# Designs tried in a protein design run: peptides against a protein of PDB entry 2AZE. Part 61

Target 1, 148 residues: chain A of PDB entry 2AZE
Amino acid sequence: AQECQNLEVERQRRLERIKQKQSQLQELILQQIAFKNLVQRNRHAEQQASRPPPPNSVIHLPFIIVNTSKKTVIDCSISNDKFEYLFNFDNTFEIHDDIEVLKRMGMACGLESGSCSAEDLKMARSLVPKALEPYVTEMAQGTVGGVF
Target 2, 101 residues: chain B of PDB entry 2AZE
Amino acid sequence: GRLEGLTQDLRQLQESEQQLDHLMNICTTQLRLLSEDTDSQRLAYVTCQDLRSIADPAEQMVMVIKAPPETQLQAVDSSENFQISLKSKQGPIDVFLCPEE

## One batch from the design tools (peptide; aimed at target 1 E94, target 2 A75 D77)

Design b1_p27_3_s2 (made by RFdiffusion4, then SolubleMPNN; from b1_p27_3, 18 letters changed)
Fold by OpenDDE base, seed 4:
Structure b1_p27_3_s2 (fold): chain B 148 residues (1-148), chain C 101 residues (1-101), chain A 27 residues (1-27)
Amino acid sequence: as target 1 above (148 residues)
Amino acid sequence: as target 2 above (101 residues)
Amino acid sequence: REKNKQKMEEFNEKWKKQQELQKFLAE
């Protein structure tokens, strides 16, 4: 029936939207965990050192990193006001935002890959509001993707 | 019947979406709190050692880009074009090389 | 090479979304 067909279309649309929101939520959770974990790490480190690190030894968020072979030739064009940059490489490069860097540092506790140890999971849970803990658990188990 | 089943499914999906929205709001709220906390912002940094663990400057050139919020970015990596384009709206972009060990 | 191209596209998209989020958080 036409009505059923319409509802099926709507169902599919909603499922897709939910999937998108799930991905967005997961990313937000990871960002939160990574950020809080980073702050916690640094706080602890500074306490142990009894001083903050030298200003030129740290890079505050936000940032982007670009890495490439030392043999790669890079041409850079900069506007006078430094509002615009154009980098041209003669070979492949990697680019990472701060979030990705934090993930690779383990700040997201391996949750991004579903590779959380029990300890990692405990840490991750401790860094989110209680309402988010069940979802963190699901992420760790790799069971996210179903409908609630 | 089929119609009733679909209708019920849609209601359930609506509820699920609302739950997701709620959780997302919680997340964004937390992120706001972090952004507003001066101490957290002070401690929101990585070290050169951290970056070396990802891309060792001994083997790779590591460039750091400090771009203001809402900066437009386009990266292209193809056989014909290797390019990064940045355009800021809120201020100057800062670029520097990460020191080696 | 194609993989790298795809990675860049994904990065660009994610970056855009992140900037939107940051804008939202800064409001």
Scores: peptide ipSAE 0.500, ipTM 0.924, DockQ to the pose 0.643
OpenDDE base, seeds 1, 2, 3, 5: peptide ipSAE 0.483, 0.499, 0.486, 0.490; ipTM 0.921, 0.923, 0.920, 0.922

Design b1_p27_3_s3 (made by RFdiffusion4, then SolubleMPNN; from b1_p27_3, 20 letters changed)
Fold by OpenDDE base, seed 3:
Structure b1_p27_3_s3 (fold): chain B 148 residues (1-148), chain C 101 residues (1-101), chain A 27 residues (1-27)
Amino acid sequence: as target 1 above (148 residues)
Amino acid sequence: as target 2 above (101 residues)
Amino acid sequence: REENKKKAQEFNEKWAKQQQLTSFMAE
């Protein structure tokens, strides 16, 4: 009886760990797709323009963006070595990491929300190794999350 | 029996986890390859137009933060406090505003 | 506002996890 109880506890622990790893894998896949798609887009754009963009017109990864109303008052405190920043706002703000920005740009092909067209899914699959394609398909269908 | 059933379940879960680990390793390897590719890194950028699509500078102020790896970030957004705290251990943080078009 | 609070908290948690999980763009 005690042995069975111990195994049941272990079973639950493993299920939770698997769930966490599934989430991590999905995020990694999205990051890979988004990054490769971004690079592809920029390469194509530069080829068409026959030149790279002006250096000051682009923001290289990694980055974070913060947006708020232009009416928002922001107080900023910076350490002398610029290692520490403190921003105080008088109203709400939005904060996004580069990955989220890429997702909103469509670089993840809508895979993050399972909102892929046939063409989007095709693109997403083309940007991952063959071993990951089945998982991409499951993500698009919203069928991931089960234990396989 | 119950014990045998649980034992079998655990074996299956172990196999599933190993498969996930394998897929994750493949994915992380791809990301490492991208980080090591000079051309990819050169092309790993967004434009001001891209940021405008996310937050229009005509309506919103857009601040860009370039933080070194392992930077601590704390954001608080409540009725009592609206704050962002950044603490880097590996170098200076760069902050600038995204200009309007 | 409660939603914004949650979003900020979620970002903090996600950021912390992301720093551990992904380093491909870290200099």
Scores: peptide ipSAE 0.329, ipTM 0.904, DockQ to the pose 0.550
OpenDDE base, seeds 1, 2, 4, 5: peptide ipSAE 0.230, 0.237, 0.215, 0.226; ipTM 0.887, 0.887, 0.885, 0.888; seeds 4, 5 fail the geometry check

Design b1_p27_3_s4 (made by RFdiffusion4, then SolubleMPNN; from b1_p27_3, 20 letters changed)
Fold by OpenDDE base, seed 2:
Formats: sequence, structure tokens, C-alpha cells
Structure b1_p27_3_s4 (fold): chain B 148 residues (1-148), chain C 101 residues (1-101), chain A 27 residues (1-27)
Amino acid sequence: as target 1 above (148 residues)
Amino acid sequence: as target 2 above (101 residues)
Amino acid sequence: REERKKLMEEFNEKWEKQQKLQSFLAE
């Protein structure tokens, strides 16, 4: 009786850990797809232009973007060595990391929301190792969450 | 019995977790390979046009933050505080505004 | 407001995790 109860607790713990790892795996897959897709896009664009873009016209990963109304007052405190920044806003702001930006750009092929077209899914699958393809398919279908 | 059933379930869960770990290792390996590839890193960029598609600078100010790895970041957006705090340990943080077209 | 608060918390958490990942990948 007590042994069974202990095992049930352990079972639940393991299920939760698996769930966490599933989420982590999904993010890793999305990052991989988005990154590779971005690289491919840029490679193609540069080939078409027959030159790289000007250095000051691009933002290399990693980065963060912060956007707010132009009416928002921003106070910025910076350390002498620029190791520390403090921004104070008088109103709401949005913050996004590079991964989120790539997702919004469609670099993850809509896989993040399970809204992949057939072509998007094909692209996504092509950007991952074979071992990950089944998982990509599950993500596209929104069926991730089951224990194997 | 119940005990045997639970024991079997735990074994199955262990196998499932091992499979996940394996897949995660594959992913991290791929990401590492990408990070080590000079050409990929050179091409790992977005344009101002890309950022405009996400946040239109015509309507909003768009600030870009380039922070070294392991930078501490805390963003707070509440009625009491609208703040972003950054603390780097590895190097200077670069901040600039995206230009409007 | 609660939604924004939650979003910021999620962002902060994701950021920390990503930094750890980047460090791992750089090793």
C-alpha cells in the first residue's frame, strides 16, 4: 500500500519532468529550424544581390528588441564601462528576443503554433536530422505531449 | 498486481525520458555545429526591414540590445514599474535605435 | 496588466534559460 503510493508519487514526478523536457525539446527544434531557415534565406538573398549587405544594415544574432510608443519617456542609466544598463519607462513596452523575432518572421515555418502548411512542414522537416522528423510532424499536428 | 503495474509504468517512463534525452542531444549537437560554422554565423542576421515587420518604427520606437552571453536581464512591466535592467559580466552591452525608413 | 506581468516573467525565465544554453553551446 505505502509502496504503491510512493511509486505513484514518483510516477507523477517523472511525468512532469518528461513534460518539461518535451517543452525544451520543442524549443530547441524551433530554434534549429528558425536559424537554419534564416541562414538559407540570407544566403539566397546575398546570392541574388551578388554581395553581402552593408555591415551596419544588419543585426547579427543574438539580440533583443524593445519597442514602445514614441510617446513613452525612457530614462536610461549606463555604467561607465557599459556593463550595466537600467531603462525606466513611463509606460508599457514590449520585449522580444531574437528567437521570438525569427518566429514572427515565419522562420520556424509556423511550427510553433501548429499552423504549418504542407510546404512549411516540408521545409521544417528538411531542416532537421532524420531522427527529429517524427517529432516535427507531431508538433505540426499539435499532438505533442504524449509519452512515447 | 498494482505494484507490478506501477513498476512497469515507471520503467516505460524511464525509457521515454531516455528517448527525449537522446533527441535533445541531437538538437543541441545541431545547434553547436551551427554556432561553430563561420558561414552560418555570418549569415545569422536580420535586417531593419525584418524588424519593421515585427515592430513598425513609424509607430513605435524600436531599440536593439546586443548583450554578451550570460547577461542578466530583468524586465518588469507593471503599474508600479516599467523597467529593464541589464548586467553583463563578459563585456559591454550595445544599445541602438532602429532607424526609420 | 496581469497578462503583461506574466509575459515579462516568462520572458525573463526564457532569457535565463537561453543564456545557459548559449553558454553550453559555446563550451
Scores: peptide ipSAE 0.445, ipTM 0.917, DockQ to the pose 0.648
OpenDDE base, seeds 1, 3, 4, 5: peptide ipSAE 0.416, 0.409, 0.443, 0.427; ipTM 0.915, 0.913, 0.918, 0.916

Design b1_p27_4 (made by RFdiffusion4)
Pose (drawn by RFdiffusion4):
Structure b1_p27_4 (pose): chain A 148 residues (1-148), chain B 101 residues (1-101), chain P 27 residues (1-27)
Amino acid sequence: as target 1 above (148 residues)
Amino acid sequence: as target 2 above (101 residues)
Amino acid sequence: TPTKTYTFTISGTLFSNLLSEPLSLSH
């Protein structure tokens, strides 16, 4: 019984590591798909009607987004060297990642929620190496859990 | 008995984790190659029209933050106001708005 | 009302990887 207790806690410890690693694997696959999709969207758009986009109308990754109501008062304080910043808000605001932005743009082909059309899924499968294809299929069905 | 049952479980979980680590390894390698790729980095950007479909600078205000790696972001819910604090240990941080308002 | 502070670290070379989900604060 004593030894069995030790094996059970070790088993639960491993089950926790696998559960964390599955979520990490899924997020990494979505990033790989989203980044590759964004790059190919821009590579194609730069063909159509030549001259690359003006530098001010473009934002390179990585970045963070903060949005609040147009009325919301914001108080900005900056350190000399611009290493430190402080913002005060008199209302609710939202903070978004670039990957979240890319997902909302549909760059991950709806795979973040299994909301893929046949073309979306085909696109997602082609942007990942063959070894990751089964796991992409698992993500598309939502049958990722059960903890293998 | 149960001891063999738990030992068999530990073996299944060991093999499953080795497989997951392998796939993660392939996955992070793909991401590393993308980061080392100059043409991809040059093309890894979003337009102002992109940031619109997720929050347009017509009704809502949009702020873009670009801080070097390892910088800290603290978000605070005071008794009376909200705050975001950014502390970069190395390198300056950049902040700007979106053109359409 | 108690003050609540949330601390995050920005990581990654391709992505900021700041949040697992978007953050919104309200009263």

Design b1_p27_4_s1 (made by RFdiffusion4, then SolubleMPNN; from b1_p27_4 with T1R T7N T13E S20K S24K H27F)
Fold by OpenDDE base, seed 5:
Structure b1_p27_4_s1 (fold): chain B 148 residues (1-148), chain C 101 residues (1-101), chain A 27 residues (1-27)
Amino acid sequence: as target 1 above (148 residues)
Amino acid sequence: as target 2 above (101 residues)
Amino acid sequence: RPTKTYNFTISGELFSNLLKEPLKLSF
């Protein structure tokens, strides 16, 4: 019946929207964990050193990185106000954003790939509000995806 | 019947989505609080050593780009052209190299 | 070699949040 067809369309629309929101929530959780873990690491490191690192030795969030072979020739054009940049390379390059860097550093505790040890999971849970802990557990177990 | 089942499913999906929205709000709020905390911002950094774990400067040149939100980035990869274009609307872009040790 | 063009937007404030749709960055 047409009524059933209409409801099926709506059901599918809602399911897809929920799936998208689940993905967004997971990324937000990973960002929160990675950020807090990074801050915690650096706080501890500075306490041990009894001083902050040299200013020119650190890169504050947010950032992106571009890497290419040291042999790559790069031409750069910059506008006077520095609002516009153009880089020309004679070879291939890679681009990574800051959250990707943090994930590769292990700041997200391996949660992004479901590669959490018991200690990693404990750390991840400790870095989110209580209401988000069950979801972190589901992420670690790879059980996120069902309707709750 | 089928109609009743679908109606029930839609009600359940609505409740599920509301729960998701609530969790997302909590998470977004936490991120906003972090962005507003000056001590957290001071400590929110990586080192060149950290970046070496991603791309070793012994083999790779690592360029750091700090750009404001809504900056547009275009990358072109072809045999004839390897290019990155950056265009900001909200402020200047800062670019620097991560030195080798 | 086919040309690959990628258009991204830095959308985040706390993080860069490089919008990598539709493809993941790989050059």
Scores: peptide ipSAE 0.449, ipTM 0.910, DockQ to the pose 0.559
OpenDDE base, seeds 1, 2, 3, 4: peptide ipSAE 0.438, 0.380, 0.378, 0.443; ipTM 0.910, 0.909, 0.908, 0.911

Design b1_p27_4_s2 (made by RFdiffusion4, then SolubleMPNN; from b1_p27_4, 8 letters changed)
Fold by OpenDDE base, seed 5:
Structure b1_p27_4_s2 (fold): chain B 148 residues (1-148), chain C 101 residues (1-101), chain A 27 residues (1-27)
Amino acid sequence: as target 1 above (148 residues)
Amino acid sequence: as target 2 above (101 residues)
Amino acid sequence: RETKIYNFTISGELFSNLLKEPLKLSF
């Protein structure tokens, strides 16, 4: 009985670790797809325009954004070396990281929410190494949790 | 029996985890290669137009923060305080506003 | 009104990879 109990504890530990790694892998895949898709989009756009966009009009990765009402009053304190910032708002604000922005832009092909069309899935598969294609398919189908 | 079943489960889970580790290594390697590719880095950008799809500058101001890895960010939401603090260890933080249009 | 404090760490190089403790912000 004690032996079985010990093995059950170990089984549960491994299952939880696998679940965590699955989540991490999915995020890494989404990052890869989003990044490559973004680069591809911009490359095509620049080729069509025959020039890069104005430097002050683009924001390179990595970044985060903070948005709030235009009516919000913001006080900002900055250290001399710019290592420290303090922002005080008189109203609510939102924070979004770069990957969230890219996902909302559709750069992850809707894979993050299982909203992939056939064309989206084809694009997603084309942006990962062959070894990852089956996992991308599983993500799109919502069948990743098959290790149980 | 139950003992035999658990033993088999553990072996199968070990194989599954090894497969996951391998796939994760492939992913991290690809991301590292992208981070080291100059052309990819040059093209890895969004525009203000892209950001308008997330938060319209006509109604919302959009502040962009470029901070080094390991930068700490604290956000406070209360009736007494709406605050964001940033503390970097690896270099200066750059903050700018995305113009409206 | 309840005070909510969120702590994040920017950990990524390619992406910001905003690690959140606790869950994600929008207020």
Scores: peptide ipSAE 0.456, ipTM 0.910, DockQ to the pose 0.553
OpenDDE base, seeds 1, 2, 3, 4: peptide ipSAE 0.440, 0.442, 0.402, 0.441; ipTM 0.909, 0.908, 0.907, 0.908

Design b1_p27_4_s3 (made by RFdiffusion4, then SolubleMPNN; from b1_p27_4, 8 letters changed)
Fold by OpenDDE base, seed 2:
Structure b1_p27_4_s3 (fold): chain B 148 residues (1-148), chain C 101 residues (1-101), chain A 27 residues (1-27)
Amino acid sequence: as target 1 above (148 residues)
Amino acid sequence: as target 2 above (101 residues)
Amino acid sequence: KETKVYNFTISGELFSNLLKEPLILSF
């Protein structure tokens, strides 16, 4: 019947929407964990050093980085108001955003790959509200993303 | 029948989506609180040492870009051209080289 | 070689939210 067909379409629509929301939620959780973990690390480091790092030695969020060989020739054009930049490279380069940098630093406790030690998982759980802890556990076990 | 089964499935999916929405609201609230906390913002930084662990400046030039939200980034990859274009709508873009050791 | 164009938007306040994976451009 046409009604059943309509409901099948709606079912598929909802499944896709749920999948998208699961991905978004996982990324938000990773951002929260990474951010809080970063803050804790830096707080501890500054306490141990009894002073903050020099201002010119740190990069505050948000940021992105571009890396290329030191041999790469880069031509740069900048507008007067600095609203526009144009970079021309003669060789390959890489782009990384801030959250990717934090993940590589281990700030997300390996949760992004579903590969956490017991200590990593404990840390991750401690950095989220209670309501999110079960989801963090599922992420660590690689059991998220299943069909509801 | 089939109709009843589909109806039940949709109800279950709706409940699942509502649970996700709830969790997302909690998470976005936490992130907003972090963005509003001055002490957290002060401590939300990486060091050049951190960046060296990702891309060693001894072999790689590391450029840092600080751009406002809604900035457009276009990267072009071809045999004839490698290009990055940045265009901000909300303010100036700051670009600097990460110091080497 | 076909020219590839990648378009991104920096959308986040707390994070840049630019890339899900590292972008490596090569010839």
Scores: peptide ipSAE 0.448, ipTM 0.908, DockQ to the pose 0.876
OpenDDE base, seeds 1, 3, 4, 5: peptide ipSAE 0.435, 0.401, 0.440, 0.431; ipTM 0.909, 0.908, 0.907, 0.908; seed 1 fails the geometry check

Design b1_p27_4_s4 (made by RFdiffusion4, then SolubleMPNN; from b1_p27_4, 7 letters changed)
Fold by OpenDDE base, seed 3:
Structure b1_p27_4_s4 (fold): chain B 148 residues (1-148), chain C 101 residues (1-101), chain A 27 residues (1-27)
Amino acid sequence: as target 1 above (148 residues)
Amino acid sequence: as target 2 above (101 residues)
Amino acid sequence: RPTKVYNFTISGELFSNLLKEPLTLSF
């Protein structure tokens, strides 16, 4: 009886660990797709423009953005070595990391929400190694979650 | 029996996790290769127009933070204060505003 | 109104990879 109980506890632990890893894998896949898609977009755009964009007109990864009302008053304190920053706002603000920005830009092909068109899914599959294609398909269908 | 069933389940879960780990390794390897590719890094950028599509500077102030890994970010939400604190361990932090049009 | 404090760590090199949720914050 005690042995069975111990194994049941272990079973549950493993199931939860697998669930966590599934979530991590999905995020890694989205990062890969978003990154490669971004690179392709920019490569194509630069070719059409016949030149790279001005240096100060682009923001390279990695980055984080903070947005707030244009009317928000912001006080900033910065250390001399720029190792420390303190921002005080008089109103609400939002924080978004780079992958969130890319997702909203559509760079992840809508895969993050399972809202892929046929063309989106085709693009997503083309941006991952063959071994990951089945998982991408499952993500698009919203069928990820089972133990395989 | 019950014990045999549980034992078999654990073996199957182990195999499933191994497959999952394999896929994660493949994906991690791809990301590493991208991080090491100079041309990819050169092209890994967003524009001000991209950011405007997320938060239009006409209505929103957009601040960009470029910080080294292991930088600590603290956000405080209270009735008295709205605050963001940044503390880097590996170098200087760069902060700039996205221009309005 | 209770004070909410969120602590994140930027750990990524390719992406910022903010650790701890939520990754998108609205205050």
Scores: peptide ipSAE 0.449, ipTM 0.913, DockQ to the pose 0.639
OpenDDE base, seeds 1, 2, 4, 5: peptide ipSAE 0.449, 0.438, 0.436, 0.397; ipTM 0.908, 0.913, 0.909, 0.910

Design b1_p27_5 (made by RFdiffusion4)
Pose (drawn by RFdiffusion4):
Structure b1_p27_5 (pose): chain A 148 residues (1-148), chain B 101 residues (1-101), chain P 27 residues (1-27)
Amino acid sequence: as target 1 above (148 residues)
Amino acid sequence: as target 2 above (101 residues)
Amino acid sequence: SLNIEATYVDSNGNTTTFNLSEPLKVS
């Protein structure tokens, strides 16, 4: 019984590591797909009607987005060297990652929520190495859990 | 008995984790190759029209923050106001708005 | 990739860490 207790806690510890790693693997697959999709969307757009986009109309990764109502008062304070910043808000604001932005743009082909059309899934499968194809299929069905 | 049952479980979980680590390894390698790829980095950008479909600078205000790696972001819910604090240990941080308003 | 440490402090002064991969709405 004593030894069994030790094995059970070890088992639960491993079950926790696997559960964490599965979520990490899914997120990494989505990033891999979203990044590659964004790059190919821009590579193609730069062909259609030549001259690369003007530098001010473009934002390179990595970045963060903050949005609030157009009325919301913001108070900005900056350190000399611009290493430190402080923003005060008199209303609700939202913070978004670039990956989240790319997902909402549909760059991950709806795979973030299994919302893939046949073409979306085909696109997602082609942007990932063959060894990751089964796991992409698992993500498309939502049958990722059960903890293997 | 149960001791063999738990031992068999530990074996399944050991093999499963080795497989997951392998796939994660392949996955992070793909991401590393993308980061080392100059042409991909040059093309890894979003337009102002992109940031629109997720929050357009017509009704809502959009702020872009670009801080070097390892910088800290603290969000605060005061008794009366909201705040965002950015502290970069190395390198300056950049902040700007979107053109359409 | 993004490499930033994020923390959140509530009205009671409780400090918690969160991931910027999920959106944060402060209300």

Design b1_p27_5_s1 (made by RFdiffusion4, then SolubleMPNN; from b1_p27_5, 16 letters changed)
Fold by OpenDDE base, seed 3:
Formats: sequence, structure tokens, C-alpha cells
Structure b1_p27_5_s1 (fold): chain B 148 residues (1-148), chain C 101 residues (1-101), chain A 27 residues (1-27)
Amino acid sequence: as target 1 above (148 residues)
Amino acid sequence: as target 2 above (101 residues)
Amino acid sequence: MLNLKFTYTDKNGNVSEFSLRKTLVLK
């Protein structure tokens, strides 16, 4: 009886760990798709323009975005060496990393919400190694969650 | 019996986790390759137009933060304070605004 | 790479129901 109880506890522990890793894998896949898609987009755009974009007109990864209402009052304190920043807002704000920005740009092909068109899914599959394609398909169908 | 069933379940879960780890390794390898590819890094950028598409500066102020690795970002949201603190250990932090137009 | 998304928006237009203090290390 005690042995069975111990194994039940271990079973639950492993199930939770697997669930966490599934979430991590999904995020990694989205990162890969978004990144490769971004690179592809920009390569194509530069080819069409026959030149790279002007310096200071682009923001290279990695970066962080902070956005708030234009009406929000922001006080900023900066150290002399620019090693430290302190921002005080009088209202709510949002922080987004570069991957989140890419998702909102559609670079993850809508896979993050499980709302992919046929073309989106085709693109997503083309941007991952063969071994990951089945998982991408499951993500698009919203069927990820089972233990495989 | 129950013991045998549980033992078998644990073995299956172990195999499933190993498969999951393998897929994660494949994915992290791909990301590493991208990070090490000079051409990919050159093309890994967004524009202010991209940022306006997700947060229009006409309505939202958009601030971009470029910071070196190991920079600490502390965000506080409370009834008393709305605050962001940045502390770098490896160099200066660059902050700039996305223009409205 | 980082995976973070912080949205601090009050559902009632005033104060959020939850307060958060989060420290992240950018890598």
C-alpha cells in the first residue's frame, strides 16, 4: 500500500513536469518560427528594394518594448553612465519582449493562438525541422496536451 | 495489479519525457544556429512601422529598450506605484522612443 | 532569449485587482 502511494505521488510529479516542458517546447517552437519568418521577410524586402534599410531605421533583436497611453505621465531618472534607469508612471503600462512583438506582427503564423489558415500552417511547418512538424500540426489543431 | 500498473505508467511517462526532451534539444539547436549565423542576425530586425502596427504611437507611447545581457528589469504594479527599474552590469542601456510618424 | 509579457491594465479603469512585483534578467 505504501509503495503504491509513493508511486502515485511520483506519477503526478512527472505528469506536472511533462506539462511544463510541453509549454516550454511550444514557446520554443513559436520563437523559432517567428525568428525565421522575420529573417525571411526582411531578406525578401531588401532584395526588392535592392538595398538594406538605412541605419537607425531598424531595431535589431534583442529588445524590449514598453508602451503606455500617450496621456501617461512618465518620470525618468538616468544614471550618468546610463547603467541605471528608473521610470515612474502615473498609470498602467505594458512590457513586451521581442518575441511577443513578433507574435503580434504575425510572424508566428497565428500558431500562438491556434488559429492558423491553411497557408499559415504550411508556412509554419516549413520553418521547423521535420521532427517538429507533427507538434506544429497539433498546436494548430489545439490538440497539444496529451502525453505522447 | 495496481503496483504493476503504476510501474508501467511511470515507465511510459519516462519515455514520453525523453521524447519531449529530444524535441526541445532540436528546437534549441535551431535557435542557437540562428544566433550564430551572421546573416540571420543582420536580418533579425523590426521597423518602427512594425511597432506602430501593434501599438500605434498616435495613441500609445512606445519605448524601446536595448540592454546588454544580464541587465535586471524590475516592474512594479501596485496601487501606490507604477515603476520600471533597469540595472545593467555590462554596459550602458539605450532607450529611445518610436516616432509617432 | 526571453519570454515575457506584462500587461498592467485595470479592468475597471482605475487600479488593477492584482499588484505585481517582478524582476527579470535580460539575457
Scores: peptide ipSAE 0.025, ipTM 0.849, DockQ to the pose 0.090
OpenDDE base, seeds 1, 2, 4, 5: peptide ipSAE 0.023, 0.021, 0.027, 0.023; ipTM 0.847, 0.847, 0.859, 0.850; seed 4 fails the geometry check

Design b1_p27_5_s2 (made by RFdiffusion4, then SolubleMPNN; from b1_p27_5, 15 letters changed)
Fold by OpenDDE base, seed 5:
Structure b1_p27_5_s2 (fold): chain B 148 residues (1-148), chain C 101 residues (1-101), chain A 27 residues (1-27)
Amino acid sequence: as target 1 above (148 residues)
Amino acid sequence: as target 2 above (101 residues)
Amino acid sequence: MLNLKFTYTDKNGNVSSFSLSKTLTLK
């Protein structure tokens, strides 16, 4: 019947929306874990050193990383107010946002790829509110995606 | 029947979505708290050593770009074009170079 | 030396060489 068809369409629409929200939630969780883990690491390091690092030795979030071979020739055009940059490369380059950098640093505890040790998972859980812990567990197990 | 089953599914999906919304609100709140906490922001940094773990400056040139929110970035990486365009509307863009180890 | 060429265009349209905004340093 037409009614059943309409409901099936709606069901599919809702499933897709849920899928999108699940992906967004996972990313938000990873960001939270990565940020808090980074802050915790640096706090501990500064306490042990009894001083903050030199200002020109660190990069505060947010940032973007661009890397390419040292052999790559780069032309950079900058506007007078520094509002606009144009980089031209003669070879391939890579771009990484700060979250990706943090993930590769292990700040997300391997949760992004489901490669968490027991210790990593414990750390990840400790860096989120209690309400999010079950979801973190599901992410680590690769069981996210079910209806809850 | 099929109708009853679909109706039940929709109700369950609604409940699931509401739970997701709740969890997302918790996450966004936590991230906002991090952004508003001055101590956290002070400690939210990476070092050149960290960057070397991503791309070794001995082999790669590593640039760091700091730009205001909503800065537009367009990148083309193909055999024909290798380009990055940055356009900010809220302030100047800073570009840093990570030195060799 | 890095193969970097930076140009800066001022408000009058004049083009000059320009370096990075800041260089990170290690002790």
Scores: peptide ipSAE 0.024, ipTM 0.846, DockQ to the pose 0.031
OpenDDE base, seeds 1, 2, 3, 4: peptide ipSAE 0.023, 0.018, 0.024, 0.024; ipTM 0.847, 0.843, 0.848, 0.856; seed 2 fails the geometry check

Design b1_p27_5_s4 (made by RFdiffusion4, then SolubleMPNN; from b1_p27_5, 14 letters changed)
Fold by OpenDDE base, seed 5:
Formats: structure tokens, C-alpha cells, sequence
Structure b1_p27_5_s4 (fold): chain B 148 residues (1-148), chain C 101 residues (1-101), chain A 27 residues (1-27)
């Protein structure tokens, strides 16, 4: 019946919406873990050194990274007030957000790629509220959304 | 039957979505708390050594961009050249290079 | 935590939004 067809359409719509929210949630979890892990690392390091690092030796979040070969020719145009930048590259380059940098640093404990050891998973779980621990476990196992 | 099955599925999906919403709220709250905690923000940094672990400055030039919120970034890929355009409305953009060592 | 509106224009002139939290490689 037409009613069944309508419900099937609605079912698909809801499934897609849930999928989107799952993706968003996973990203939020990874961000949380990465941030807290970074803070924890730096806190421990500063305590051991009994001092903070020199101001010019660190880059505070948020930031963006652009990397390219040293052979790449880059032309840069900057407005007087530094509100506008234009970069021209004659070769390939990469843009990385700070979260992506943190992931590559291992701050997300390998959870983002499913390469999470038992110790990594333990760390990841310790960096989220209790309510999120089951979801972290599912992420590590690759079973997120298995109910659907 | 089909109708009963679909109806039940929709109910289950609604419950699942509500659970997701709840978890997302928890995450959002945690991230907000991190952003509002002065000590956490003070400690939220990477070093040039960290960046070298991602892209070796011996082989790669590493550029760091710090921009205000709501900054627009436009990347253009063409056969002629590649471009990055940055436009801020809320303040100056700071760009610097990560030293090789 | 940085709110940046990022757009990508491909070689054909097509403009799309992209999540900057994911690495973008231009080549």
C-alpha cells in the first residue's frame, strides 16, 4: 500500500540522518580525546620540566598547517591590515586542520583508524565521560551502527 | 506484516536517534568546558617538533596559520596554479614558518 | 575549535564546501 511506501521512504530518511549524526558524534569524540590527551601530555611535560616552554616554541590551538616541498615556489600577497592573504603555489600542497594534526600525532589514540591497542583504548576511555565509553568501545571495534 | 515491521523499525530508529542526540550533547558540553578552561587552553599547544613528526621540515616547508573565527579559506586547484585565499573579518591573520630546527 | 568556512574549487571550476578537519591535498 501507499502507506507502506511512505513509511519506507521515512525509514530511509531517518537512517541517513542517523548515519550523519553518528559521523558527527564520532568526530566530536575524537576531538575531545585528542584535546584532553594533548593537554595531559603537556601538563605532565611541564611538571617534569618545572617550567612552561618558551612562548615562541609552541603553537596554541587553533591553527592550520600548510605544507609543501621546499622546492615549491610560493607567492604571497598580504593586505596592509593582514586581514587577507593570497598564496600561489606552483606545485602540490597539503592543508591540515589542527585536529587532523593531533590525530596524526596519535593524540586520538589510534581510535580514528581502528588501530587502537588495549592501552590506547584504555587511554581513550579515560578521556571521555562514562556515558561515552560504550561508544568509544564500539568505535574501536568498528561496530558503530551495528544495530541498524 | 510489512506495515507492522516498518512501524516498529521507525520507533526503534527514533529511540536510537534520541540516544545519539544525548551523547552529542555530552560531547558538545565537554568541548565547551575545554574551551572555557583557561588552564586547558594554556596547555593546548603543539611544538615545532610535533609538526616535524607530521611533515619533516628537512623536506617540506611547514607553514602555520592562525586566524580569527569565521575566517574564510578558499582553495583553488587549476592546471595553471594552486591557490589559498584567506579572508578574515574579525582580525588579522598570522602566518609563520616552522623552523627546520 | 576554529570555525573556518572552507571552500574548494576544482580544476573544472566547481565550488564545494569541505570540512577542513580533513586533510585537503591539492595537486
Amino acid sequence: as target 1 above (148 residues)
Amino acid sequence: as target 2 above (101 residues)
Amino acid sequence: MLNIKATYTDKNGNVSSFDIRKTLVLS
Scores: peptide ipSAE 0.290, ipTM 0.892, DockQ to the pose 0.920
OpenDDE base, seeds 1, 2, 3, 4: peptide ipSAE 0.203, 0.250, 0.105, 0.210; ipTM 0.880, 0.885, 0.852, 0.881

